# Peptides against a protein of PDB entry 8HF1: the designs that were tried, part 43

Target 1, 320 residues: chain A of PDB entry 8HF1
Amino acid sequence: NVMLYATKPTEVMVSFPHQEQVLTVTRLISAEIEKFYVSLDLMNIGVQPIRRSKSLQCLRDPSKKSFVKQLFNDFLYQMKEYGIYAASIAIISLIVEFDIKRRQAETLSVKLMHRTALTLCEKIRHLLVQKLQDMTYDDDDDNVNTEEVIMNFSTPKVQRFLMSLKVSFADKDPKDICCLVFVERRYTCKCIYGLLLNYIQSTPELRNVLTPQFMVGRNNISPDFESVLERKWQKSAIQQFRDGNANLMICSSVLEEGIDVQACNHVFILDPVKTFNMYVQSKGRARTTEAKFVLFTADKEREKTIQQIYQYRKAHNDIA

## One batch from the design tools (peptide; made by RFdiffusion4, then SolubleMPNN)

Design b1_p12_2_s1 (from b1_p12_2 with T2V Y9F T10V)
Fold by OpenDDE base, seed 4:
Structure b1_p12_2_s1 (fold): chain B 320 residues (1-320), chain A 12 residues (1-12)
Amino acid sequence: as target 1 above (320 residues)
Amino acid sequence: DVYPRVPPFVLP
């Protein structure tokens, strides 16, 4: 169901059915992560010596266990919110991160911890890929990137989002498109970016129409702890979007920090709007009456979402 | 098992 609100920009609310069914593979993966947490709590890693060159994460958790749990919790969130297909992309980011941490480990116990986490990620990846292949007759990894596989292994929210993109942008001139997609979490930007690349490539009507990029917020903790690679990527992604070499940008709450992004004709809010600031900042990127501000809501949360958006709209009108 | 397929819709 779609609801329209007469606002500047045009507000659109897209509803999707609540996902009650938990897939068997999702239950299995969750149970494997829970078993791993029990084993992780039993690991004796010792106290890491505070060296002056240590990342701020070493100050938060001397054992580095909390960071390992955080990465798996973020993965579990992505699998729940976006589905198995998105999770198959998200797990690669965990594999890369744990391999880096395994190589950088100062102690054998920390090295073993990251190795055990990596082995679990490889098992999870295999379970996810095998499940995506259940719809394919061929064992080729490339065959899992079809529109059908993406849609059937994505949550109702993601299916509605992808359909909204297809309907909005099919066979349009790429120059006429300036689209923002807002997500809550930093890691979701990369996951949805990978999903969109595969979806666009599998969808003829979008292949030469949409060129996605992603932008991750600056780590508020210190510009010195942002990898030189991440900073270069962010600058390049912003520049490509400004130059029109990319016409769809996936953002976390980055635009609150005064990043000058041009006015967009489409703004999609993929995750729930949790703050008034997020509502104002994201909506403020759609500067014309012809611009669309699209919200997604589960049918079960529809009334609550409507009330929340009405409150934000009222508060915005009382300030403007 | 797969996710339920959502019906197609048109954005206004």
Scores: peptide ipSAE 0.468, ipTM 0.904, DockQ to the pose 0.762
Fold by OpenDDE base, seed 5:
Structure b1_p12_2_s1 (fold): chain B 320 residues (1-320), chain A 12 residues (1-12)
Amino acid sequence: as target 1 above (320 residues)
Amino acid sequence: DVYPRVPPFVLP
């Protein structure tokens, strides 16, 4: 029970400027996805035979169209919240997922639907990569992974997060670092992981300092959707973090109440804290004497965030 | 077009 530990980490609030400017490429991609949704709604994929397996309650959309829309909506969210650099990584996860679904398709109509979604993802990938290359003189794919490209094509939130990592961990001993990064969404873990790998590799002061991993919370709704590979990866990632072979872990869920993670000295909350439980459980991982609990907020939402955190802190102190 | 560069900051 994480609530029983009176951990008093230093709470830090990092503000970032609200971004009103939407990139032209982002508008183009959004419009292509919207056009695809219209086309998707017109697709007759047939009435799939309702296989009465009780466990497949969420698969009861006989159309599987809702799942396709969910993945693109999650991509649009990542592109908005983290920027086009993060989106260039996020789109690869959609490509992999739609290729798997295309191969697993029981009907030609469903196979075609996933193929059409995949074709759109490749178009989106191309638009994103071209935009990243606009800052590079060389057409080499490796040149898009510079600190400058990452920073210029990341949202103010992600820029502040990366700057916070650089300031916190530059030239430190990797053994002295135990960092958690909390994000709201499952797919964000892998996206931010890929971004961090490239950022760390492009930042000399961090290359031999930070070794990131990611953990996706168990999807309680369908253990059958987690590939054996994903489950093995999650177990390996947790073990590497426990063994100190990784010193930064990206998580979408507070490690279920029973995953004893070592006392962390840094906890970053990249996305807004939406629940008291998330606040208590994430803060409860910052257990060292000098532990930092870092929150990110838009300047426009700063007052509301401060009030919400004050309420959570008060409620936590009234229970502890 | 690029995202606005955030100014330097000190972690409080």
Scores: peptide ipSAE 0.466, ipTM 0.912, DockQ to the pose 0.764
Fold by OpenDDE base, seed 3:
Formats: C-alpha cells, sequence, structure tokens
Structure b1_p12_2_s1 (fold): chain B 320 residues (1-320), chain A 12 residues (1-12)
C-alpha cells in the first residue's frame, strides 16, 4: 500500500509484509559465527603496541578482536535486513578486509586470527553461493545474477525497493533522473550498490537508464581510518554524480557530514528514519517541483511509522 | 526456501 502525505515534495509511504521466516542457511551461518566468537575469545594474541596517535587512543581495541566481531556483526545485520543475495556481496568486503589485515599483521598470533576469520568468510561465501545456485539448473556462476534470483533471495523490503525503482524509472531519459537512496549503515552502501548493478544489468527497462554510485560518509571518528583509496573513490563518485555521469547515489549519514549533493527529484529511504535530523536532511534533498520522498515500512510497524513521520513533519513546520 | 514474494503495486 502507498500513502501520500504532501505535494512538495510528494511524500510516499510504501508498505511491505513483515518477514518472520528465517532461512535455514541464515541459521547455519549465524551458528558458525557464534561458534567462531567462542574460539576467538580463547585466542591469545598478546598485548598489541598502542600506537600513540592522541586522537585514536580510545578506539583501537588493543586486542583487535572487537574489529573482527564488528565486521561479522555488520554482516549478520545485512543478511537479516536485506537477505541472502545482499549477504553474498557483503561477505566479499569482509574477505578483502581480513586479507589486508592478515598481510599487515605484525605478529604470528594476529596473522593466525585474521586467517581463521578469512577461512570462515570463505565457508560462508560457499554456503551463500550454493544457496543462490539451488534455483539454477546449470552450475555456471553467471546464472546467479538474474532478476528472478535477486528477487527470490532478497527480503520483502528490498523486493519493494527494487519494484519501486523499476516502476519509477523504466524507459525514462537518464538526464531527467537525480535519485538518492539513504541507508543507515556505511557497509550497506557497498552491498546495495553491488545488488543494484546486478539488478540493473538483469532488467532491460533499467539498462542505460540508471547509473548507480555509492558514497560512504567520512568516518567522524578519524579520517586516518579511511584508506587513501576510499577517499579518492568518494571524491570521484560525488564528481560523477555532479557531472551527471551517475544519476543514482546510495549514501548513509553523508548529508549530516556536510557533503553537498545536488537537488534531487527522487529520495528513497530504505531503512527506518530514526532521527528528526535524518528526516529533515534527507527530505531537504528532494527540491524539484515534482520531487518524490519515498519511505519504506513493514506492515506491522506502519501505524508507529506514520505517527513518527507526522511528529517530525509538525516539528519541521514549527521551525521553518 | 526462498523469501516470500511481495505483490505487484503501482506508485502514484
Amino acid sequence: as target 1 above (320 residues)
Amino acid sequence: DVYPRVPPFVLP
């Protein structure tokens, strides 16, 4: 169901069925990660030298174990919220990160810890890919990126999002499209970007219509944790979106960080709006005469979401 | 096991 709340921008609420069903593969992967955490807690990696950068002293866990657990917890969140297909893309980011950390390890014990994490990620990748292939008759890896496989292995939220993009942008002029997609977490930007690349390539009506990019917000904690490559990628992605070489931008809290993006005609909020600031800043990017501001809600949370958006709208009108 | 398919809809 879709409800309209305002004409400028046009506020649209898209509802999706609440997902209670947990796939067997998701339970198996969660149990393997929990078993790994027990083994990780038993690992003696020794005392790590505290690198004396004054700004980072409080955030570097001297054990480096918290960072490993954080990456797997973010993966578990993505698998739950977006589904098995998005998880198959998310796990590649963990593999890359743990391989970098393994190569940069200053001690044998830290190298072995990252190697064990990497071995688990490869096992998870195989379980996910095998599950995506269960619907394909041919063992060819290329067959897992079809519109049907993406839709069948995505959560109801992601299915509604993809359908909303197809209905909104099928056979339109790419020049008339300026779309933002907001997500809560930084790692979700990469997963949804990879999912959209494959979905657009599998959907003829969106081929040559949508050119996606992603932007990860600056880590407010330290610009030193962002690789030089990630900062270069962000600058390039913003510039491509400004130049019209990309017409869909996936972003997290980037707008709260003062990144100037153009006025858009479409704004999609994929995750729940948790703060008044997120509502005002994301809505404030839908500035064209026919701009659409699209929210997604589970049917069970619909009434609570409507009340929350009404409160935010009232508070915004009282300040404006 | 697959996720439940959402019904088609039209955006206004």
Scores: peptide ipSAE 0.452, ipTM 0.894, DockQ to the pose 0.780
Fold by OpenDDE base, seed 2:
Structure b1_p12_2_s1 (fold): chain B 320 residues (1-320), chain A 12 residues (1-12)
Amino acid sequence: as target 1 above (320 residues)
Amino acid sequence: DVYPRVPPFVLP
């Protein structure tokens, strides 16, 4: 029950310029993934034994190829939506996942498939890191994590988000901050978390102010596929946020999963609000008297976004 | 090639 506390948060809409320009490195990476999909479709990995987990009514793709394609499709989405810098962090998550799957492979053919995917991820990582280094005079990996590199290799949306954090929280007391950042996808939580860590470290005004954490939604489809490590991390991250050891939480569908997060003074919606439930639940976390509810929209979609938020606001007032 | 830099802004 999100009690309708009488304090309505201040709704803020931040616009960002729509970017149609695709970077050359992004086109190269997309083409390498497409070539890999053709190769992946030609791979004979045999029929995997359908382990009937009683909880998984979903037929596991006996090829495990769909899972590999899903991870690369999620990476392509992150690269498009958040930019090259976020993609350089997102690719590490794929490397870790494919290395785990390679080690867990019961067959040589499945092991080879995950090894080929891993080799592609290392190639993509090299292309991304090389592109980040093109702006640095020094080949040192530490020089790619500057505020300038992060901003130059982030999409206009992410640049506006980072600027919004800087303006909102520069030189504030960390105890006065309780911030939620909502993103649509599970994997976005990790790459935005890594991006924020590096941005906060490179931004003196935020270094001792913001302590981020992330929370990945539970895979409702397969609690059996949630690693024990991911479940432990979620519990620890939530506890750190409750204890005030973290004051910024990046989350996806967490509110739909019944995770009780404390009342916050800032709520950022980084991705488009697609559902009325997401609007009500996320807005309902901004409960302090001075709470801000911040939405991001492309200038090209501004009117459509305003109309959609107006409809959600009207529907919410008709229920309240 | 880099992303275009967004202009500075103040949150209301």
Scores: peptide ipSAE 0.474, ipTM 0.903, DockQ to the pose 0.800

Design b1_p12_2_s2 (from b1_p12_2 with T2V Y9V T10V)
Fold by OpenDDE base, seed 1:
Structure b1_p12_2_s2 (fold): chain B 320 residues (1-320), chain A 12 residues (1-12)
Amino acid sequence: as target 1 above (320 residues)
Amino acid sequence: DVYPRVPPVVLP
C-alpha cells in the first residue's frame, strides 16, 4: 500500500519553443552513426558463450551488437533532446564504456568491434568540441564551459531548465534547498549532471548554492553490469544528499523501486511524463509545505500535456 | 549555427 498522501505541491508548467532546426554537426554525426551501423551489421564477431547469468533479460544478442547500438541510440537521443553541449559530455560516457568492453573482450573480433566503436566516439567528440570552440577566440579547453557556450549549444528545453534553476535558487541558502531533477533515461543523469556542474561553475549566483549529485537507476536485471564502483558511488551520492552535502539530485524514473530519498521542496521533471505512476511518484517527493513541482513542455505539445496532467491529477484525487 | 535563444523564465 503506497499511501498516496495527497501532496499539494504547487504545480508549475514551463513551456519552450519546439526545436525544429537540426544543426549541421548533428546531421553529420547522425550520418556517421548510420554508416557505422551498416558496417557493424557486416561484422562477423562469432557466437559469444552465453554466460548463464540468472537474469532472463540479458539481451541474448550473442554478438553484443545490440548493446553497442543501444549506447549510440541513447547518445543520439541525448544530442536531439538536450543539444550538442550535453552530447559532448554524453560521448565521454560511451568512450569509457567501450574502452572497458574493449579491455574485457573475450575474442579478437569483439575487441575489434569495440575498438571501431571507440574510434567513432573519438571522432564524434572531436566534431562536438570543435563546434563548441567556434564561439571561443582562444583554443583553451576551459573557454568552452562558459554560460554563453552552454546556453547557445543547449536545446530550448535545457535553456528553460537552466534559467528556471537560476531564478529559483540564485543567492539562496544551500540548506534551504532540496531539489530533485527527474529524467527519463539512465544515461541522461550523467549527461545532465556534467552539464549542471559546468553551468553552476560558470554562474556566480549558483557556485556556492547548488551542489549536484546524480543517481543512476539500478538495473535490477543485472547487478553484475553495475560495477562495484558504481554501486559504492550510488550509495555515497544518496548519503551525501541525505546528509545535506548535496542539495540537487538528478534521477531517472527507475527511482520507483525502493530508493528512499528524503522529502524535497523542488521537483523538476525535465522529460515528458509518460505514465501515471511516474507522475504520482515524482510529485509524491515534493512533500514540503511550499514544494514546487515543475514540468517542462514544448509549446506544440502544451495543450496535450495540460490535458494529460489534468487526467493524472483527477485519477490521483479519485484514489487518494 | 546555434540553437535559438529562449527569453527569460518568469516562474510564478
Scores: peptide ipSAE 0.485, ipTM 0.919, DockQ to the pose 0.783
Fold by OpenDDE base, seed 4:
Structure b1_p12_2_s2 (fold): chain B 320 residues (1-320), chain A 12 residues (1-12)
Amino acid sequence: as target 1 above (320 residues)
Amino acid sequence: DVYPRVPPVVLP
């Protein structure tokens, strides 16, 4: 019984204004996805051949339509929660996924469904990139990756997060940094990773300071859909973080399954803390004497968030 | 149209 005298990290709560105004491009994209759902519901895909692979997903979605809707719903969530800039990165992951599914389609009807989804993703990508270019005089893709464009096309939450990183890590020694960023969803890890790469590259004070990686959970539901490439990448990302070649790790709830990650000095919780387990596991990674545990909350949800964190802190102190 | 810029954050 090692009573880990867990050095209690300093808990910090960063508030951000609630964004009520939906951008015109976001409304247009949402309306295009809704029109696509109507068309998707009318598509006759026929009887899918039962692949003998015991993947629970093939049993849950015989039409493969629910998976298509799930990917677009995850995209809509990322666009709402993180903004247009993050959405421009998120849409690339959908394009890659639907192109793989289109090529793997066993029937012409399924191939057509994934082709239609892919065509919509390309339209959405064009609308997003065009909107990012509204601030640039030149049509060059590199001009949309400035600190200013990233900040102006990110939600108040993401702006506060990026500013918190800049204040925390500007001109520090990379060796003194061990940072975790927790997000709720698997797809958010990759989206925020791409955003951070571009932000760090556009921010001189961070370029040689932060080296990000991301870790996505093993898809235990569909091990057949985890590309050999994704599994190799996950192992490499964890190893780079252990070796100090990466000093910022973006992760979802995967660290709950006993992946031994080093004691971190910074833990950022980008998304709302929904469970006591998430609170304990994420806070339990901030183990250094000067460790910071940073939470983000909308001003409208601040009181509710404070009460919830107080309850979790009390429950944790009553067990420890 | 862009998102409103939030003021600077000072972390304690």
Scores: peptide ipSAE 0.459, ipTM 0.898, DockQ to the pose 0.776
Fold by OpenDDE base, seed 2:
Structure b1_p12_2_s2 (fold): chain B 320 residues (1-320), chain A 12 residues (1-12)
Amino acid sequence: as target 1 above (320 residues)
Amino acid sequence: DVYPRVPPVVLP
């Protein structure tokens, strides 16, 4: 029951310029992934051994290739929507996942498939890091984590988001901050978390103010496939946010699934609000006095976004 | 090539 508390949050819409230009490195990476998909389609991974585990639906060969393509498609989305800097963090998650899958491979052919995917991720990581270093005089990996590099290699949306955080929270008491950041995709939580860690560390006004955490949405794979580690990590992250050891939580649609999160004074919606349910549930977390509900929109989509939010607001008032 | 820098944000 989202009790409709009488205090409606202040709705804020932040616009950002539409990014029309695609970076050359982004085109190169996309072309390497497309070449890899052609190679992946030609790979014979053979018939999967039927493990009689009742819960392990026999992942047919198409499922393993499909999962590899899904991870790269999610990476391509993150690179497009959040930029090169976020992509440099997102690729590390793919490296970790493909290395785990390579080690867990039951057949040589599946092991080789995941190895080939891993080699591509390492190449992509190198291309991204090299591009981040183009603005740094020193070859040290730590030198790419400056506010300037983060801003220059983030999309206008992410730049507006980071600036909105800086303006909202600069030199505030950490105890007075309870912030939610909603994103659409599970993997976006991780890359935006890593980006925020580096941004906060590079921004003096935020270093001792914001302590971020993230919640990863449930895998579309049955709860049985969520590692015990992922479930433990989610519980720990929520507990840290409840205890005030974290004051900014990045989450996907997980809060729609009934995770009890405290009343927040700031709610940022980084990605477009696609559903009425997302609008009501995310807005319903901004419950403190003077709570802010911040939406981001491209300038080209501003009118459409305003109309959509107006419709959702009307529908919400008709139910209240 | 880099992303265009956005102007400062003023939140109401």
Scores: peptide ipSAE 0.480, ipTM 0.908, DockQ to the pose 0.784
Fold by OpenDDE base, seed 5:
Structure b1_p12_2_s2 (fold): chain B 320 residues (1-320), chain A 12 residues (1-12)
Amino acid sequence: as target 1 above (320 residues)
Amino acid sequence: DVYPRVPPVVLP
């Protein structure tokens, strides 16, 4: 029970400027997705027989259209919160998912729906990659992965996060690092993992210092949809982090109560802390001497965040 | 158009 150890990590709040300006490419992509939703609503995919599976699967849209919209809405969220560079990685996950679903489609109409979604994802990928290449004179895909491109096409939040990693870990011994990065959403783990891989490779001071992994918490809602590959990856990633072969782990807030990861010296909360349980569980992983617990907040939300963290700290001290 | 560059951060 993580609540029992009143570890007093140093709490740090990193502020970032709120960005009101939306990039032109982001507006274009959003408009293409909205047009696709209109087209998707007009698609006749037939009444799928409600398989009377006794599980909560009966509440899923038998059309599977809702799931397609969910994936694009999740992508739009990532593009907004993390930026164009992160979106270029996030779109690949959608491409993979829609290709799998296209192959698994039992009907021609459902196959066509997933094919249309896939075609849109490829168009979005092209628009994103082209925008990243606008800063590079060379058409080489490797040239879009520079520290400069990553920073210029990442939101102020992600820029502050990357700078915080560089300042915290530049030229350190990798054995002295045990870092957790908490994100709100499961799909963000893969996106931030890909971004960190590229950033670390492009940052000499971090290249041999940080070895990232990610874990996607178990989907208790549908164990049937976790691919055998995702389950194997999750087990391997956790084991690598336990063995010290990875020193930075990206986790969603859906860490199952009871995944015992080792005591960490750094905990970064990339997304807003929405619950007291998330605060206690994440803070309770910063257990080493001189452990740091780093929060990110927009300047606009700073006062509200400070008040909320103060309330959580007080409530935690009253239980400890 | 690019995102605004944020100044360096110093962590205590």
Scores: peptide ipSAE 0.472, ipTM 0.916, DockQ to the pose 0.779

Design b1_p12_2_s3 (from b1_p12_2 with T2K Y9F T10V)
Fold by OpenDDE base, seed 1:
Structure b1_p12_2_s3 (fold): chain B 320 residues (1-320), chain A 12 residues (1-12)
Amino acid sequence: as target 1 above (320 residues)
Amino acid sequence: DKYPRVPPFVLP
């Protein structure tokens, strides 16, 4: 269901059915991660030396175990919220991170910990890919990236989001499109970006229409600990979006960090609006009456979401 | 097992 809430910008709420059923593969993966946490807690990796030159994250997690658990918890969240197709992309980010950490390990015990985490990620990747292949007659990895596979292995929220993009942008001039997609978590930007690349490539009506990019917020720890590569990527992605070389930008809470994103004609809020600041900042990017501000809500949470948005709108009007 | 397919819809 779609509901209109305001005309300046046009506020649209898209409802999707709540997914109560957990896929068998998702249960298996969750159980493997829980078994890994038990094993991880039993690992003696010793006290890591606080080196003066290391990231504040290494200072905050001397055990390095909490960071490992955080990555898997973020993966579990993405798998739950976006589905197993998005999870198949999200797991690659964990593989990359754990391989980096394995190579950078200063002790054999830490190296082994990251190797064990990496081995689990490869097992998870295999389980996900195997499940995506259940719809394919051919063992070709490219066959898992079809519109049908993406839609069947994405949550109702993601399906509604993709359908909203298709309906909004099918066969349009790329120059007329300036779209923002807001997500809650940094890692979600990457997996939704990968999902969108595959979806656009598999959807003829969106080929050569949508050119996605993503930006992730600065690590809340310090600008100094942001990798030179991440900073270069962000600058390049923002510049491409300003120049119109990219017309869809996926971002997390980046707007709170003073990244000047231009005004857009479409703003999609893929995840629940949890803060007033997120509401104001994201809505403030849809400045014209013709601009669409699209919210997604589960049918079960619809009334709660309506009340929350009403409160935010009222509070915004009281300050303006 | 798969996720339930959502019906088509039109954005206003």
Scores: peptide ipSAE 0.469, ipTM 0.908, DockQ to the pose 0.785
Fold by OpenDDE base, seed 5:
Structure b1_p12_2_s3 (fold): chain B 320 residues (1-320), chain A 12 residues (1-12)
Amino acid sequence: as target 1 above (320 residues)
Amino acid sequence: DKYPRVPPFVLP
């Protein structure tokens, strides 16, 4: 058994400045969500009969209020970690989800709860879009999707990531690119996908070079809530990436998703590597000659990140 | 108010 010594990928650490300043619009949105939580706690939506199905369903809030709070908490996380431009895309996913839940509501009280959540999402969307338009002279919705607007309204982490893509892939042949982008959260895959579509469209050097796709991980919390559409989309996205019809894939977890993808020449880890398994599996996708494995870290966390990666590298070399 | 612009950099 000749273990082909797969050329170990070049590990690159990209630092970004820590952001201490919170935008005024971000504070306003957070305060509106907190005010909504107070109102939500006062809503009487009735006790849903606990259907005794033997599965993890017994932990579902009989009111469904916890799920509404989870979606807004996930949105607040995206706005903090990726910025208000990414948040303007993320809020659309909440609008779509609450509109579906409003239409599927079995009771008037649950319908009203989702309607109130939807009204808040539309207010948040307006506040975000208005802030993006502060840089545009024209009220045209297409004018908010420029490279300048994206960069000025993205966090330092996202700015470094986009610059890394531009430097790595500007004017290259799309067939020579096989790129993975790892993120921590399932909802971030779709948000960063939408951001990348707009960034690639606004960046001439990346037009017709990068074709992104995203994979939404299996919903381990509720396999019954994975729409047939989401499962079909996931299979189609993987197939497009295998066939070379997409050359950049955004994903949340290689291990849980069972991603069997080809050897990649670039792997970007946008969010912190929290486990040894994530390190080994993501790095193990960078298998081509001269493959790059790129990590992002805040300057304040740089030393801690370097020590953690050194420990993972040592442990990986002791197993190899 | 905007996010601070990060300087251009070259990947090693």
Scores: peptide ipSAE 0.461, ipTM 0.899, DockQ to the pose 0.753
Fold by OpenDDE base, seed 4:
Structure b1_p12_2_s3 (fold): chain B 320 residues (1-320), chain A 12 residues (1-12)
Amino acid sequence: as target 1 above (320 residues)
Amino acid sequence: DKYPRVPPFVLP
């Protein structure tokens, strides 16, 4: 169901069926991560020597176990919210991070911990890829990146989002498109970016129409801990979007910090709007005369979402 | 097992 609200920008609410069925592979992966947490809690990592590494992360968890659990919890969130296909992309980011942490490990015990986490990520990757391949009847076509595979292994939310992009942008001039996609979590930006690259490449009507980029918020903890590579990526992505070399930008709450992006004609909110500030700021980017502000809601949460958006709209009109 | 396919829809 699509609901229209007569506002500037035009507000559109897209409803999707709630996914009650947990896939067998998702249950297996969750159970493997839970078993790993039990094993991780039993690992004696010792007290890390307080090396003067100014890493605020060393202050939060001397064992670095909480950071490992955080990455797997973020992965479990991606798998639940976006589905198996998105999870197959998200797991690669964990593999890269744990390999970096394994190489940077100051102790043998910490190195072993990150190696065990990496081994679990490779097992999860294999389970995900095998499940994506179950749809390819032809043993010779290793291409799990088809529109059909993406759609069949994405949650109803992601399916509605991709369909919304296809309907909105099929065969349009790339210059006429300025699209923002808001997501809640930093790691979701990269995961949805990878999914969109594959979907656009598999969808003829979107090939050469959409050029996605992503940006993640500055780490509020310290700009010194952002990798030089992440800072360069963010600057390049923003510049490409300003220059029109990218016409779709995936953002977390970064635009709250006064990053000036051009007036957009489309704003998609892929995740629930949790704050009034997020509503006002994201809606305030849809500044063209015919701009669309698109929200996604599960059918089971539809009434609650409608009431919440109505309250935000009322509060916004009372301030304006 | 796969996710249920959502029906086609048109954005206004």
Scores: peptide ipSAE 0.463, ipTM 0.899, DockQ to the pose 0.822
Fold by OpenDDE base, seed 3:
Formats: C-alpha cells, structure tokens, sequence
Structure b1_p12_2_s3 (fold): chain B 320 residues (1-320), chain A 12 residues (1-12)
C-alpha cells in the first residue's frame, strides 16, 4: 500500500510485510559470533596504550576487543535488517578491516586476536555464499548476483526498496535523475551500495540509467580517526554526484553534518525516521517541483509511523 | 528457507 500525504515534495509511504521468520543460516552465524565473544573475553591482549588525541579531551581509544565486537554487532544488524545477500557483501568489509588490523598489530596477542576474527569472517562468508548458491539448480552457473537471487535473499524492506527504484527509474534519462537514499548506519551505506551495483547490473531497465555512489558521515568523535583514503573517497563521491557522473547517492547522517548536496527529485528513507531533525533535513533535499519523498514502514508499524510523520509534519509547518 | 516475496505494486 502506498499513501500520498503532500504535493511539494510528494510524500509517499510504502508498506512491506513484517519479517518474523529467522533463516537457519542466520541462527548458525549468530551462534558462531556468540561463541567467538566468549573466546574473545578470555583472550589476554595486554594493556592498551592510551593514544593522546590532539584535542584536550583524552579520548580513550576504544579497547581493541570492543572494536572487534562493534564490527560483528554491526554485521549482525545488517544481516537482520537487509538479509543474507546484503550480509554476504557486509562480511567482505569486515575481512578487509581485520586483515588491515592484523598486519598493523604491535603485539603477537593482538595479531592472534585479529587472525581469529578473520578466520570467523571467512567461515561466515562461506556459509552465506553456499546459501546463495543453493538456489542455482545448475552446478555451472556460479553467478549468485542475479535479480532473482538478490530478491529471494533480501528482507521484505529491501525487496520493496528495489522494486520502488525499478518502477521509479526504468528506462528514464539518467540526466533527469537526482536521487538520495538515507540509511541509519555508516556501514549500511557501503553494504547497500554493493547490493545496488549488483542489482543494477542484473536489471536491464536500470543498467544505463542508475549510477550509484555512497557517502559515510564524518566520525563525530574526531576527523583524525578517518583514514586519508575514506576522506578522499568522500570528496570524490560528492564531486561525481555534483558533476552528474553519479545520479544516486547513499547517505547516512552526512547531510545533518552540513555537506552541501544539490536539490534532488527523489529522496528514499530506507530505515525508520527516528528524529525530527532527520525528517526535516532529508525532506529538505527533495526541492524540485515533482520531488518525491518516499518512506518505508512495516505493515505492523504503519499506524505508529503515520502518527509520527504527522507529528513531524505539524511541527515543521509551525516553524516554517 | 527464503524470505517471503513481496507482491508487485505501482508508485503514485
């Protein structure tokens, strides 16, 4: 069901069926991560050196163990919210990060900790890829990146999102498209970007229409913790979107941080709108005469979502 | 085990 609430921008709410069923592979992966946390808590990695940040606040570097747990917790969230196909892309980012941390390890104990985390990620990747392949009847078609595989191994939310993109942009001129996709978490930007690249390549009506990019928000804690590579990537991605070399941008809280992005004709909110500021700032990017602002909601949460959006709209009109 | 397929729809 799609509901229209406003003409400028056109507010659209897309509903999707609630996902109650947890797949067996998802339970197995969750249990392997829980066993790993028990083992990780028993590891002696020694005292961490306090890095002095240049700012007068001694930000205690998060313990190397807490960072490992954070990455796996973000992976578990992505697997739950977006599905097995998105998780198969997300796990590659963990593999890359743990291999970097393993190579940069100052002590044998820290090197072994990151190696154990990496071995678990490789096992998880194999379980995910095997499950994606279980649908290909032909032993010879190793291509797990088909439209059918993506749709069958994505959550109902992600399926509705992909269908909304296909219906909105099939056979359109790429120059007439300026699309933003908002997600809650930084790591989701890269995961959904990888999913969209594969989906667009598998969908003939979108191959020459959509060119995606992604931006991750600045680390609120310190710009000094952002890698030089990440900052270069963000600047390049923003410039490609301004120049029209990319026409779809995946963002987290980046627009709340005052990054100037051009006026868009489409804004998709993939995750629930949790704050009034997120509602105003994301909606405020849909500025063209025919701009669409698209929200996604589970059918079970539809009434609560409608009431929340009505309250935000009223509060916005009282300030404007 | 697969996720449930969502029905087709048209955006306004």
Amino acid sequence: as target 1 above (320 residues)
Amino acid sequence: DKYPRVPPFVLP
Scores: peptide ipSAE 0.466, ipTM 0.914, DockQ to the pose 0.821

